# Ledger of designs, part 131: peptides against a protein of PDB entry 6FRK

Target 1, 411 residues: chain A of PDB entry 6FRK
Amino acid sequence: NEEVLNAMLKEVCTALLEADVNIKLVKQLRENVKSAIDLEEMASGLNKRKMIQHAVFKELVKLVDPGVKAWTPTKGKQNVIMFVGLQGSGKTTTCSKLAYYYQRKGWKTCLICADTFRAGAFDQLKQNATKARIPFYGSYTEMDPVIIASEGVEKFKNENFEIIIVDTSGRHKQEDSLFEEMLQVANAIQPDNIVYVMDASIGQACEAQAKAFKDKVDVASVIVTKLDGHAKGGGALSAVAATKSPIIFIGTGEHIDDFEPFKTQPFISKLLGMGDIEGLIDKVNELKLDDNEALIEKLKHGQFTLRDMYEQFQNIMKMGPFSQILGMIPGFGTDFMSKGNEQESMARLKKLMTIMDSMNDQELDSTDGAKVFSKQPGRIQRVARGSGVSTRDVQELLTQYTKFAQMVKKM

## One batch from the design tools (peptide; made by RFdiffusion4, then SolubleMPNN)

Design b2_p17_4_s1 (from b2_p17_4, 10 letters changed)
Fold by OpenDDE base, seed 4:
Structure b2_p17_4_s1 (fold): chain B 411 residues (1-411), chain A 17 residues (1-17)
Amino acid sequence: as target 1 above (411 residues)
Amino acid sequence: DELLKLLKKILEELSKL
């Protein structure tokens, strides 16, 4: 039993290291899991794999919990949120994402660009803010980030803004001068929350970076970026361990909407390759599908049309990045689709929809759409010409539809 | 639940394309 446990723990530890979990945390987790597993209960014929997975899951949940309640903004108050993090961490983009998140929740939100070091930082923030209709402040002439931050915070406090987000500079090589600047900004504006933005793709470096920030600045929250299928997010555990601060949000892509509140259980489930069924359910529920009852009733009767397929393709396209959605399905790893393959898959999905846009209502609403086309092959040629595709592409779509219709009949 | 099962199956088949 100990040999089996050690073998399974070795596989889990390898998978966690491949997920960028820090080697110290993996070692600690291994010992905690060994201490939490009753070897006698494993002898009783319980599924040893499920028991170990549950113990690993429970210990990973503890590693993500800093034991500190996340800061939350107070409605009707001026909440100053200072962002800190390295250049290339996605900090500036994340400021815009957080501002947009709160704006969509009905908060009076604004952005301040106190990054005087990076050429075009203010232009980038201004572009993002303008696109999202978020009020912003910054300077092209002021070089002191303390002055910009102070003036911007004062301005937006006087205008009764509820969420005041301050983006700071990120430097790669002058760590001490960056930390001094961040401390001076923090002392001047007295932020209610300091958010460390971390790039998940830096892997094992997450611990050292997160610690360096926490040792200099009173980091109270973490946001993890680049969780868009390339990073398994194991570095997030290192950030929590080093900062002793909760992860509050994650960035899941390049779009302003590719931003979500951090949920511990879904995150750990994804990290273990168990998927995120709950997050997939939440995303499906967010679609507010008015006619879900009629579709569910058709599905119960084994009915599935080309229109029903088209509507489900539209729903999938609304759920966000295809790689992210696949990574929510158990057994599909985040690495299942390279970024190139995602764009190709979305282009293929759009191509299938464009073919269906050239179909008529009789073809779309038929309970046996493939048979409608097989009985009258001239329909395939019409649809192919209408959509600018080959007759083969239309036949491939009809083949795919037939597979889905057969799956629905087996549901 | 049934819609989620359908969407999963669609996503799984689209991932194989």
Scores: peptide ipSAE 0.160, ipTM 0.817, DockQ to the pose 0.060
Fold by OpenDDE base, seed 2:
Structure b2_p17_4_s1 (fold): chain B 411 residues (1-411), chain A 17 residues (1-17)
Amino acid sequence: as target 1 above (411 residues)
Amino acid sequence: DELLKLLKKILEELSKL
């Protein structure tokens, strides 16, 4: 029993290390899981794998919980939120995403660019803010970030803004001058919340970076960026452990809408490759598919047309990044799709749709579309010419359709 | 539930392409 436990824990620890979870945290997790598992209960014929997975899940949930309540803005008050983080962490983009998130919730939100170090920082913020219709402040001439931050905060306080987001300078490395500048800005504006923005893609460096920021600036919240389908979320655990601060939001892509409140359970489920069935259900429900009843009735009768397949492909495209959606399916770990593979898979899906755009209603609405094409092979050649593809590409589409139609008949 | 199962199967097959 102990050998089986140790073997399974070794597998889990390897997977967590591969997911960029810090070695110290993995060691602590292993010790905590060993202490939480009753070896006698493991002897009783319970599914040992499920029990270990559940124990690991519980201990990972504890590692993400800093034991500190996340700061939340107060409605009708002026809430100053200062952003800190390295250059390239996605800090400036995340400021815009957070501003947009609160604006969409009916908060009077604004942005301040106090990044005087990076050439074009203010232009980038201005572009993002203008595109999102978010009020912004900054200077092209003022070089002191303390002055810009103070003036901007005062301006937006006087205009009764509720959410005042201050973007600060980032550096490529931890430099004492950067931390001094951040402290001077923080002391001048007295933010209600300091948000550390961390790039999830930096892996094992997350702990050291997060600690260096926390040791210099009173970080109270963490936002993890670049959690697009490839980012190993393990660095987020290191950030929480080092900062002792909750993750409040995650960035899931480059779009301004690729931003969501942090949810512990879905995050840990994804980290363990358990998927996020709940998040997948939520995404499917967000599609507000008016014709879901008609489709469900067809599915119950084992009916599936090329049009029904086309509509499902459109629905999949509306759900967001393909890698993110796949990562929500249990057994499809985030590692299955490289960014290259996502774009390629979406391009393939679009190609299949373009082939179907060259089909007629008789072909699309046939309960046996493959049989329509098999009876009249000249249809394949017509569709191929109409869509600018090979006859082989049309045959591959029909083969894929036949697989789906057979799956529906078995449902 | 059936729609979700179908979408999952479609996604699974598309991931193998």
Scores: peptide ipSAE 0.154, ipTM 0.809, DockQ to the pose 0.061; fails the geometry check
Fold by OpenDDE base, seed 3:
Structure b2_p17_4_s1 (fold): chain B 411 residues (1-411), chain A 17 residues (1-17)
Amino acid sequence: as target 1 above (411 residues)
Amino acid sequence: DELLKLLKKILEELSKL
């Protein structure tokens, strides 16, 4: 039993290390799991694998819980949120994402650019803010971030803004000058929350980086960025351990909408490669698919049309980043789709839809759409001409449809 | 559940494209 436990824990520890979980945390988790598992209960014929997985899951949940309640903005108050983090962490983009998140929730939100170090920082923030229709403040002439932050906070307080987000300068390295500037800004504006933005893709460096920020500034919240594709998110555990601060949001892509509230259970499930079926169900339910019952009934009868395929492609495009959705499916690792492959897959999906836009209702609504085209090859040529594609591209679409229709018949 | 199964299968096939 102990040998089996040790073997399974070795596999889990390897997977966690491959997920960028800090080696110290993995060691601690291994010890905690060993202490939490009764070896006698493992002897009684319980599924040893499920028991170990549950114990690991429970210990990972504890590692991402700082034991501190997350700060939340108060409605009708002026909430000042200061962002801190290294250059390239996604800090400026995350400021815009958070501002947009609160704006969509009906909060009067604004952005301040107190990054005077990076040339074009204000232009970047202004561009993002303008696209999202978020009010912004900054200077092209003032070089003191304390002055800009103070003036911007005062301005937006006087205008009764509820969410005032201050983006600070970043550096490529942890430098004492950066920390001093952050302290001076924090002292001047007296933020209600200090958010540390961390890039998950830095892996094992997450602990040291997060600690360096927490040791210098009163970090109260963490946002983890670049959880799209390559970053398995293990660095998030290191950030919580080092900052003793909750993760409040995660960045899941490059778009302003690629931002979600942090959920512990789904995150740990994804980290373990268990997927996030609950989050996938939530995303499906958010689509408000009026015709779900009619589709479910067709599926029960093994019926699947080209129109049904088109509608499901539309649904997939509405769910958000394809990499994120795949990462919610058990057995699809986050690494399955590079960012380049996601854009290509979405472009392919759009191409398939454009081909179907040139089909008629008889072709789209046929329960045997491929046979309609096989019986009358002139339809393929018509659709190819209508959509500006080759006859081969139409045949590839029909081949793909046939695979889906065969899968539905086996459901 | 059936819609989720279909969407999973579609996503699985799209991931192979």
Scores: peptide ipSAE 0.156, ipTM 0.814, DockQ to the pose 0.063; fails the geometry check
Fold by OpenDDE base, seed 5:
Structure b2_p17_4_s1 (fold): chain B 411 residues (1-411), chain A 17 residues (1-17)
Amino acid sequence: as target 1 above (411 residues)
Amino acid sequence: DELLKLLKKILEELSKL
């Protein structure tokens, strides 16, 4: 029993290290799991694997919970939120995502660019803010971030803004001058919350970076960025351990909507490669598929048309980044799709839809669309010409359709 | 449940392309 436990714990520890979880946290987790498992209960014929998975899951939940209540903005007050983080962490983009998130919830939100160090920082913030219709402040001439932050906060307080987000300078290196500048800005504007933005893709460097920020400024919240398929998220555990601050949001892509409140359970499930079935169900329910009953009835009868396939492709495109959706499926690890592969997969999906846009209703609504095309090969040539593709591309689409239709008949 | 199962299977096949 102890040998079996040690073997399974070795596999889990290897997977967590490959997920960029800090080696000290993995060692501590291993000892905590060993101490939590009753070897006598393991002898009673319970599924040893499920028991170990549950113990590992429970200890990971404790590692991502700092035991501190997350700061939340107060309605009808002026809430000043200061963003801190390294250059390339996604800090500026995350400021816009957070502002947009609160704006969509009916908060009066604004953005301040106090990044005077990076050329074009204000233009980037202005571009993002304008696209989202978020009010913004910054300067092309003022070089002191304290002046810009103070003037912008005063302006938006006087205009009764409820969420005032201040973006600060990020640098490539942890320089004492950057931390002193951040402290001067924080002292001048007296933020209600300081948010550390961390890139999940920096792996084992997450602990040292998060600690360096917490040691210099009063970080109260963490936002983890670049959780779009490639970042295994293990660095997020290191950030929580180092900052003793909760993760409040995650960035899950490049779009302004690729931003969600942090949920412990789905995150740990995904980190373990267990997927996020709850988050997948939520995304399916958000589609408000009025015709779900009619589709379910067709599926029960083993019916699946080219139109039904087209509609499901539209639904998949509405769910968000393809890598994110796949990463919600158990057995698809976070790294299953490279960013390059995601764009390619979406381009392939769009190409398949463009081919179907050149089909007629008789072809789309046939219970055996592949047979309609096989009986009259001239249809393939018409669709190929109409969509600007080869006859081979149309045959590949029909081959995919046939696989899906056969799969529905086996459901 | 059946729709989720279908979408999952579509995603799984699209991931192999």
Scores: peptide ipSAE 0.172, ipTM 0.822, DockQ to the pose 0.062; fails the geometry check

Design b2_p17_4_s2 (from b2_p17_4, 10 letters changed)
Fold by OpenDDE base, seed 3:
Structure b2_p17_4_s2 (fold): chain B 411 residues (1-411), chain A 17 residues (1-17)
Amino acid sequence: as target 1 above (411 residues)
Amino acid sequence: VEELKLLRQILEELSKL
């Protein structure tokens, strides 16, 4: 029993290390899981694997919980949020994502660029802010980030902004000059929250980086970026452990909408390769897929039309990046779509939809759409001409539809 | 649950494309 436990814990530890979880945290987790598992209870015929998985899950949840309540903005207050982090962490992009998130929630939100170190930092922020219709402040001539931050905060306070986000300078490495600048900005603007932005892809370096920031500035919140990449998010555990600060949001892509509130349970489930079924359900519910009661009823009858396939492609397109959706489904690893494959997959979906836009209602609503086209090959030529594609592309679509319709008949 | 199964199957077939 102890040998079996040790073997299973070794597999879990390997998987956590492959998920970029810090080696120290993995060791501590192994000891805590060993202490939490009664070997006698495991002898009584309980599913040893489920018990170990539950114990591991519980200990990972504790590693993501700093024991500190996350700061939340107060309605009708002027909330100043200062961002800190290294260059390339996604800090500037994350400022825009957070601003857009609050704006969509009906907060009067603005952005301040206090990055004077990087040439074109203000232009980048201005471009992002303008695209999102977010008010912004910065300077092309002022080189003191304290002056820019102070003037921008004062301006937006006087204009009764509720969310005032300050983007600061990043560096390629932890430098004392960076931390001194951050302290000077923080002292001048007196932020209600300091957000540390961390790139999850740095793996084992997450602990040391997060600690270096927390030791110099009063980090109260963490945002983890690049969780859409090869980073399985284990670095997030290291950030929480080092900063003793909650993760408040995660960045899940490059788009301004690729930003979500951090949820502990879904995140740990995803980290363990269990998927995020709850987040997938939430995303499906947010899409008002309530119109799918009719689809579910058709599926129960083994009916699946080209229109039903089109509607599902629209739903997939509304859910956002395909890589994120796949990464929420159990058994789909994050590695299944490189960023290049995602854009290509979305382009393929759009191409398929464009072909279907050239179909008539008889073709779309047929319970055997492929047979409608096979009986009258002239329909394939019409659709191909209407959509500007080859007859082969239409035949490929019909082949895919036939595979889906066969799957639905097996449900 | 049935909708999630369909979505999963759609995603599985799309992943093979």
Scores: peptide ipSAE 0.026, ipTM 0.476, DockQ to the pose 0.083
Fold by OpenDDE base, seed 5:
Structure b2_p17_4_s2 (fold): chain B 411 residues (1-411), chain A 17 residues (1-17)
Amino acid sequence: as target 1 above (411 residues)
Amino acid sequence: VEELKLLRQILEELSKL
């Protein structure tokens, strides 16, 4: 039993290390899991694998919970949020994502570009802010980030903004001048929250980086970026451990809406490759798919039309970024993202919908849509011409529909 | 739960495209 346990723990530790979890945290987790597993309870015929997975899950949940309540903005007050992080961490993009998130929640939000070091930083922020219709401040001529940050914060305070986000210079790790500049900005604007933005893809460097920021500025929150790609997210655990600060949000893609509140359970489930079934359920429920009772009833009767498929594609598109949805499905986490860019998958969905927009009601509402097209090949040519696609693209859609309709008949 | 199964199946087949 102990040999089997040690073998399974070794596999779990290997998987966590491959997920960019810091080696110290993995060692600590192994010891904690080994101490939490009563070998006598394992003798009682419980699925040893399930017990180990649960123990590992529980210890990972503890590692992402710093035991500190996340800062939350106060409604009707001026909340200054300073962003800090390395260049390439996605900090500037994340400032825009957070501003957009609060704006969508009905907060009066603004952005300040206090990055004077990077050429085009202000233009990038201005582009992002303008696209999202977020008010912004910055300078093309002022080189002191303290002046820009102070003037911008004062301006937006006087205009009664509720969320004032300050983006700072993201420099390389080794510049003491960066940390001094960040401290000077923090001292001048007196932020209510300092957010450290971390790239999940930097793996084992996450701890040392997060610690270096925490040692210089009072980091109170963490945002982890690039959780859409090959980043297995294990660096997030290292950031929490080093900063002793909660992860408040995650960036899950390139789009301004590829940004979500951090949930511990879904994140750990994803990290373990278990998927986020609960977050998928939550997202499906948030879509108010309540009108799908009629669809569920049709599905129970083995009926599935091209219209039903179209409606499901609309629902998928409403769920947000396709990568996020797929990353919530067990087994799709890592290998699926390797096969296509999220934009390509969404473009494929839109193409399929555009093909279906060229279909008539008889074709869309047929319980055997593929047979309607097979009986009258001229329909394929009509739909292809109407949607500006090849007859092959229409045949591929009908082949996919036929696969779905066969799956529904097996349900 | 049934809706989620269908959504998963749809996403799974879309992943193969």
Scores: peptide ipSAE 0.010, ipTM 0.412, DockQ to the pose 0.085
Fold by OpenDDE base, seed 4:
Structure b2_p17_4_s2 (fold): chain B 411 residues (1-411), chain A 17 residues (1-17)
Amino acid sequence: as target 1 above (411 residues)
Amino acid sequence: VEELKLLRQILEELSKL
């Protein structure tokens, strides 16, 4: 039994290392899991795999919990949030994502570009901020990031902004000059929160990077970026361990909406390949599906219309990249859709919606939409002409609808 | 939970297209 446990723990350790979890954390987890597993309970015929998975899950949850409550902005206060991190970490993009997140929640939000080192940093921030309609500050002439940060913070405090995000310089290497600059900026603006932005794709380097920032500046929050890529997110555990600071958000893509509040359980479930069911629930709930109760009630009665399907396609489109949504479903790996297949899948969804836009209310609101079309084939030809598609494309849509309606009747 | 099952089924069927 101990040999079998050791073999299974070796596989788990290998999988965690392949997920970019730091080797020290993997060793500690192995010891903690060994100590938490009752070998006597394992003898009683309990599913050894489930027990080990549960023990691993529980220990991973503890590794993501720094024991420190995440900082949250105070409504009606001027909250200064300073961003720190290496060049290429996604820091500047993440500043815009966080600003947009708070703006969408009704916070008076602004951005300050205190990156004087990178040519075009201010142009990039300005472009992102302008697209999102976020107020911004920066300079093309001032080279001191302390002056820019101080002036920008003062300006936006005087204008009663609630969320003041300061983007700082990111360098390619941990240079003492970068850390001194960050410290000078932090001392000048007195931020309410310092956010370390980390790229998940740096793998085993996450610990050393996160520690070097924490040793120089009072990092209080972590944001992990590039979790849409091949990075399995194990580096996030290393960041929490090194900074002793909670992960507050994750970046899940290139779009400004590819940004989510960090949730421990969904993240660990995804890391273990169990899927992110809770994050999918939360995304669905955040869409303010005002008709959720009405839809649930229809589904309970086995009713499903073409309109109900159209609304679900709108919801899927609002959830963002289809690959991310699939990657939240247990059994759908991140590799299930290449980036090329995602755009194609969204284009297919949009095509299906365009076909439904050519349907009338009688067709859309029928509890048996496929039968309405089967009884009067001239409707298929009308819809096909109206949407600029073949009669076959309309028949394929009706076939899909029929499959969904049959699934709903079995629920 | 039921909506999620439907959404999952929709996504599963869409992934087969």
Scores: peptide ipSAE 0.022, ipTM 0.471, DockQ to the pose 0.061
Fold by OpenDDE base, seed 2:
Structure b2_p17_4_s2 (fold): chain B 411 residues (1-411), chain A 17 residues (1-17)
Amino acid sequence: as target 1 above (411 residues)
Amino acid sequence: VEELKLLRQILEELSKL
């Protein structure tokens, strides 16, 4: 039993290391899990794998909890949020995402560009802010980030803005000059929250980077970026451990809407490849699939048309990146779809929809669309010509439809 | 929950493509 436990713990530790969880945290977790597992209870015929997974899950949840309550903005007050992080961390994009998030929640939100180091930083922020209709401040002529930040914060305080986000300069490396500049800005504007933006893709470097920021500036919140596609997410645990600060949001892609409040349980479930059933439910509910009552009724009656499949493909396309959706399904790990495979999968769906756009109502609304085409093979040739595809591509679509219709009939 | 099962099955079949 101890050998089996040690073997399973070794597999879990390997998987966590492969997920970019810091080696020190993995060692500590292994010790904590080993101490929490009663070997006598494991003898009682309980699924040893489930027990170990539960113990690992519980310890990972503790590692993500810094024991500090996340800062939250106060409604009707001027809340100054300063962003810090390396260049390329997604900091500037994340400022815009956070501003847009609060704006959509009915907060009077603005952006300040205090990045004087990077040429075109203000143009980039201005472009993002303008696209999102977020008020912004910055300068093309002022070189002191302290002056820009102070003037911008004062301006937006006087205009009774509730959320004042300050984007600061990043650097490619940890440089003392960057930390001095960040301290000068922080001292001048007296932010209510300092947000460290971390790129999850830097893997094992997350701890050292997060610690270097926390040791120099009073980081109170963490945002983890690039949790899209292949992002293993284990670096987020390292950031929390190093900063002792909660993750407040995650960035899940390049779009301004690819930003969500951090939820511990779903995140750990994804990290362990358990999926995120709750987040999938939330995401499906956000789609206002209310029009699906008619679909659900059809599905309950074992009816599934090519039109119903088309509508489902439209719904899936509205859900956003396939990699994210698949990563929410239990057993589909974050590695299941590369960004390349996601774009290819979306292109495949669009191709299938384009084929269906060349079908007539009799073909689309038939409860046995495959039989309509099998009885009159000339329809396949018509659809193929209409959509600019091969007759084989149409046959492949009909084969997929037949598989789905068979699944629906088994429900 | 049933909608999610269908969506999952669709996504699973799409992932095999």
Scores: peptide ipSAE 0.010, ipTM 0.414, DockQ to the pose 0.065

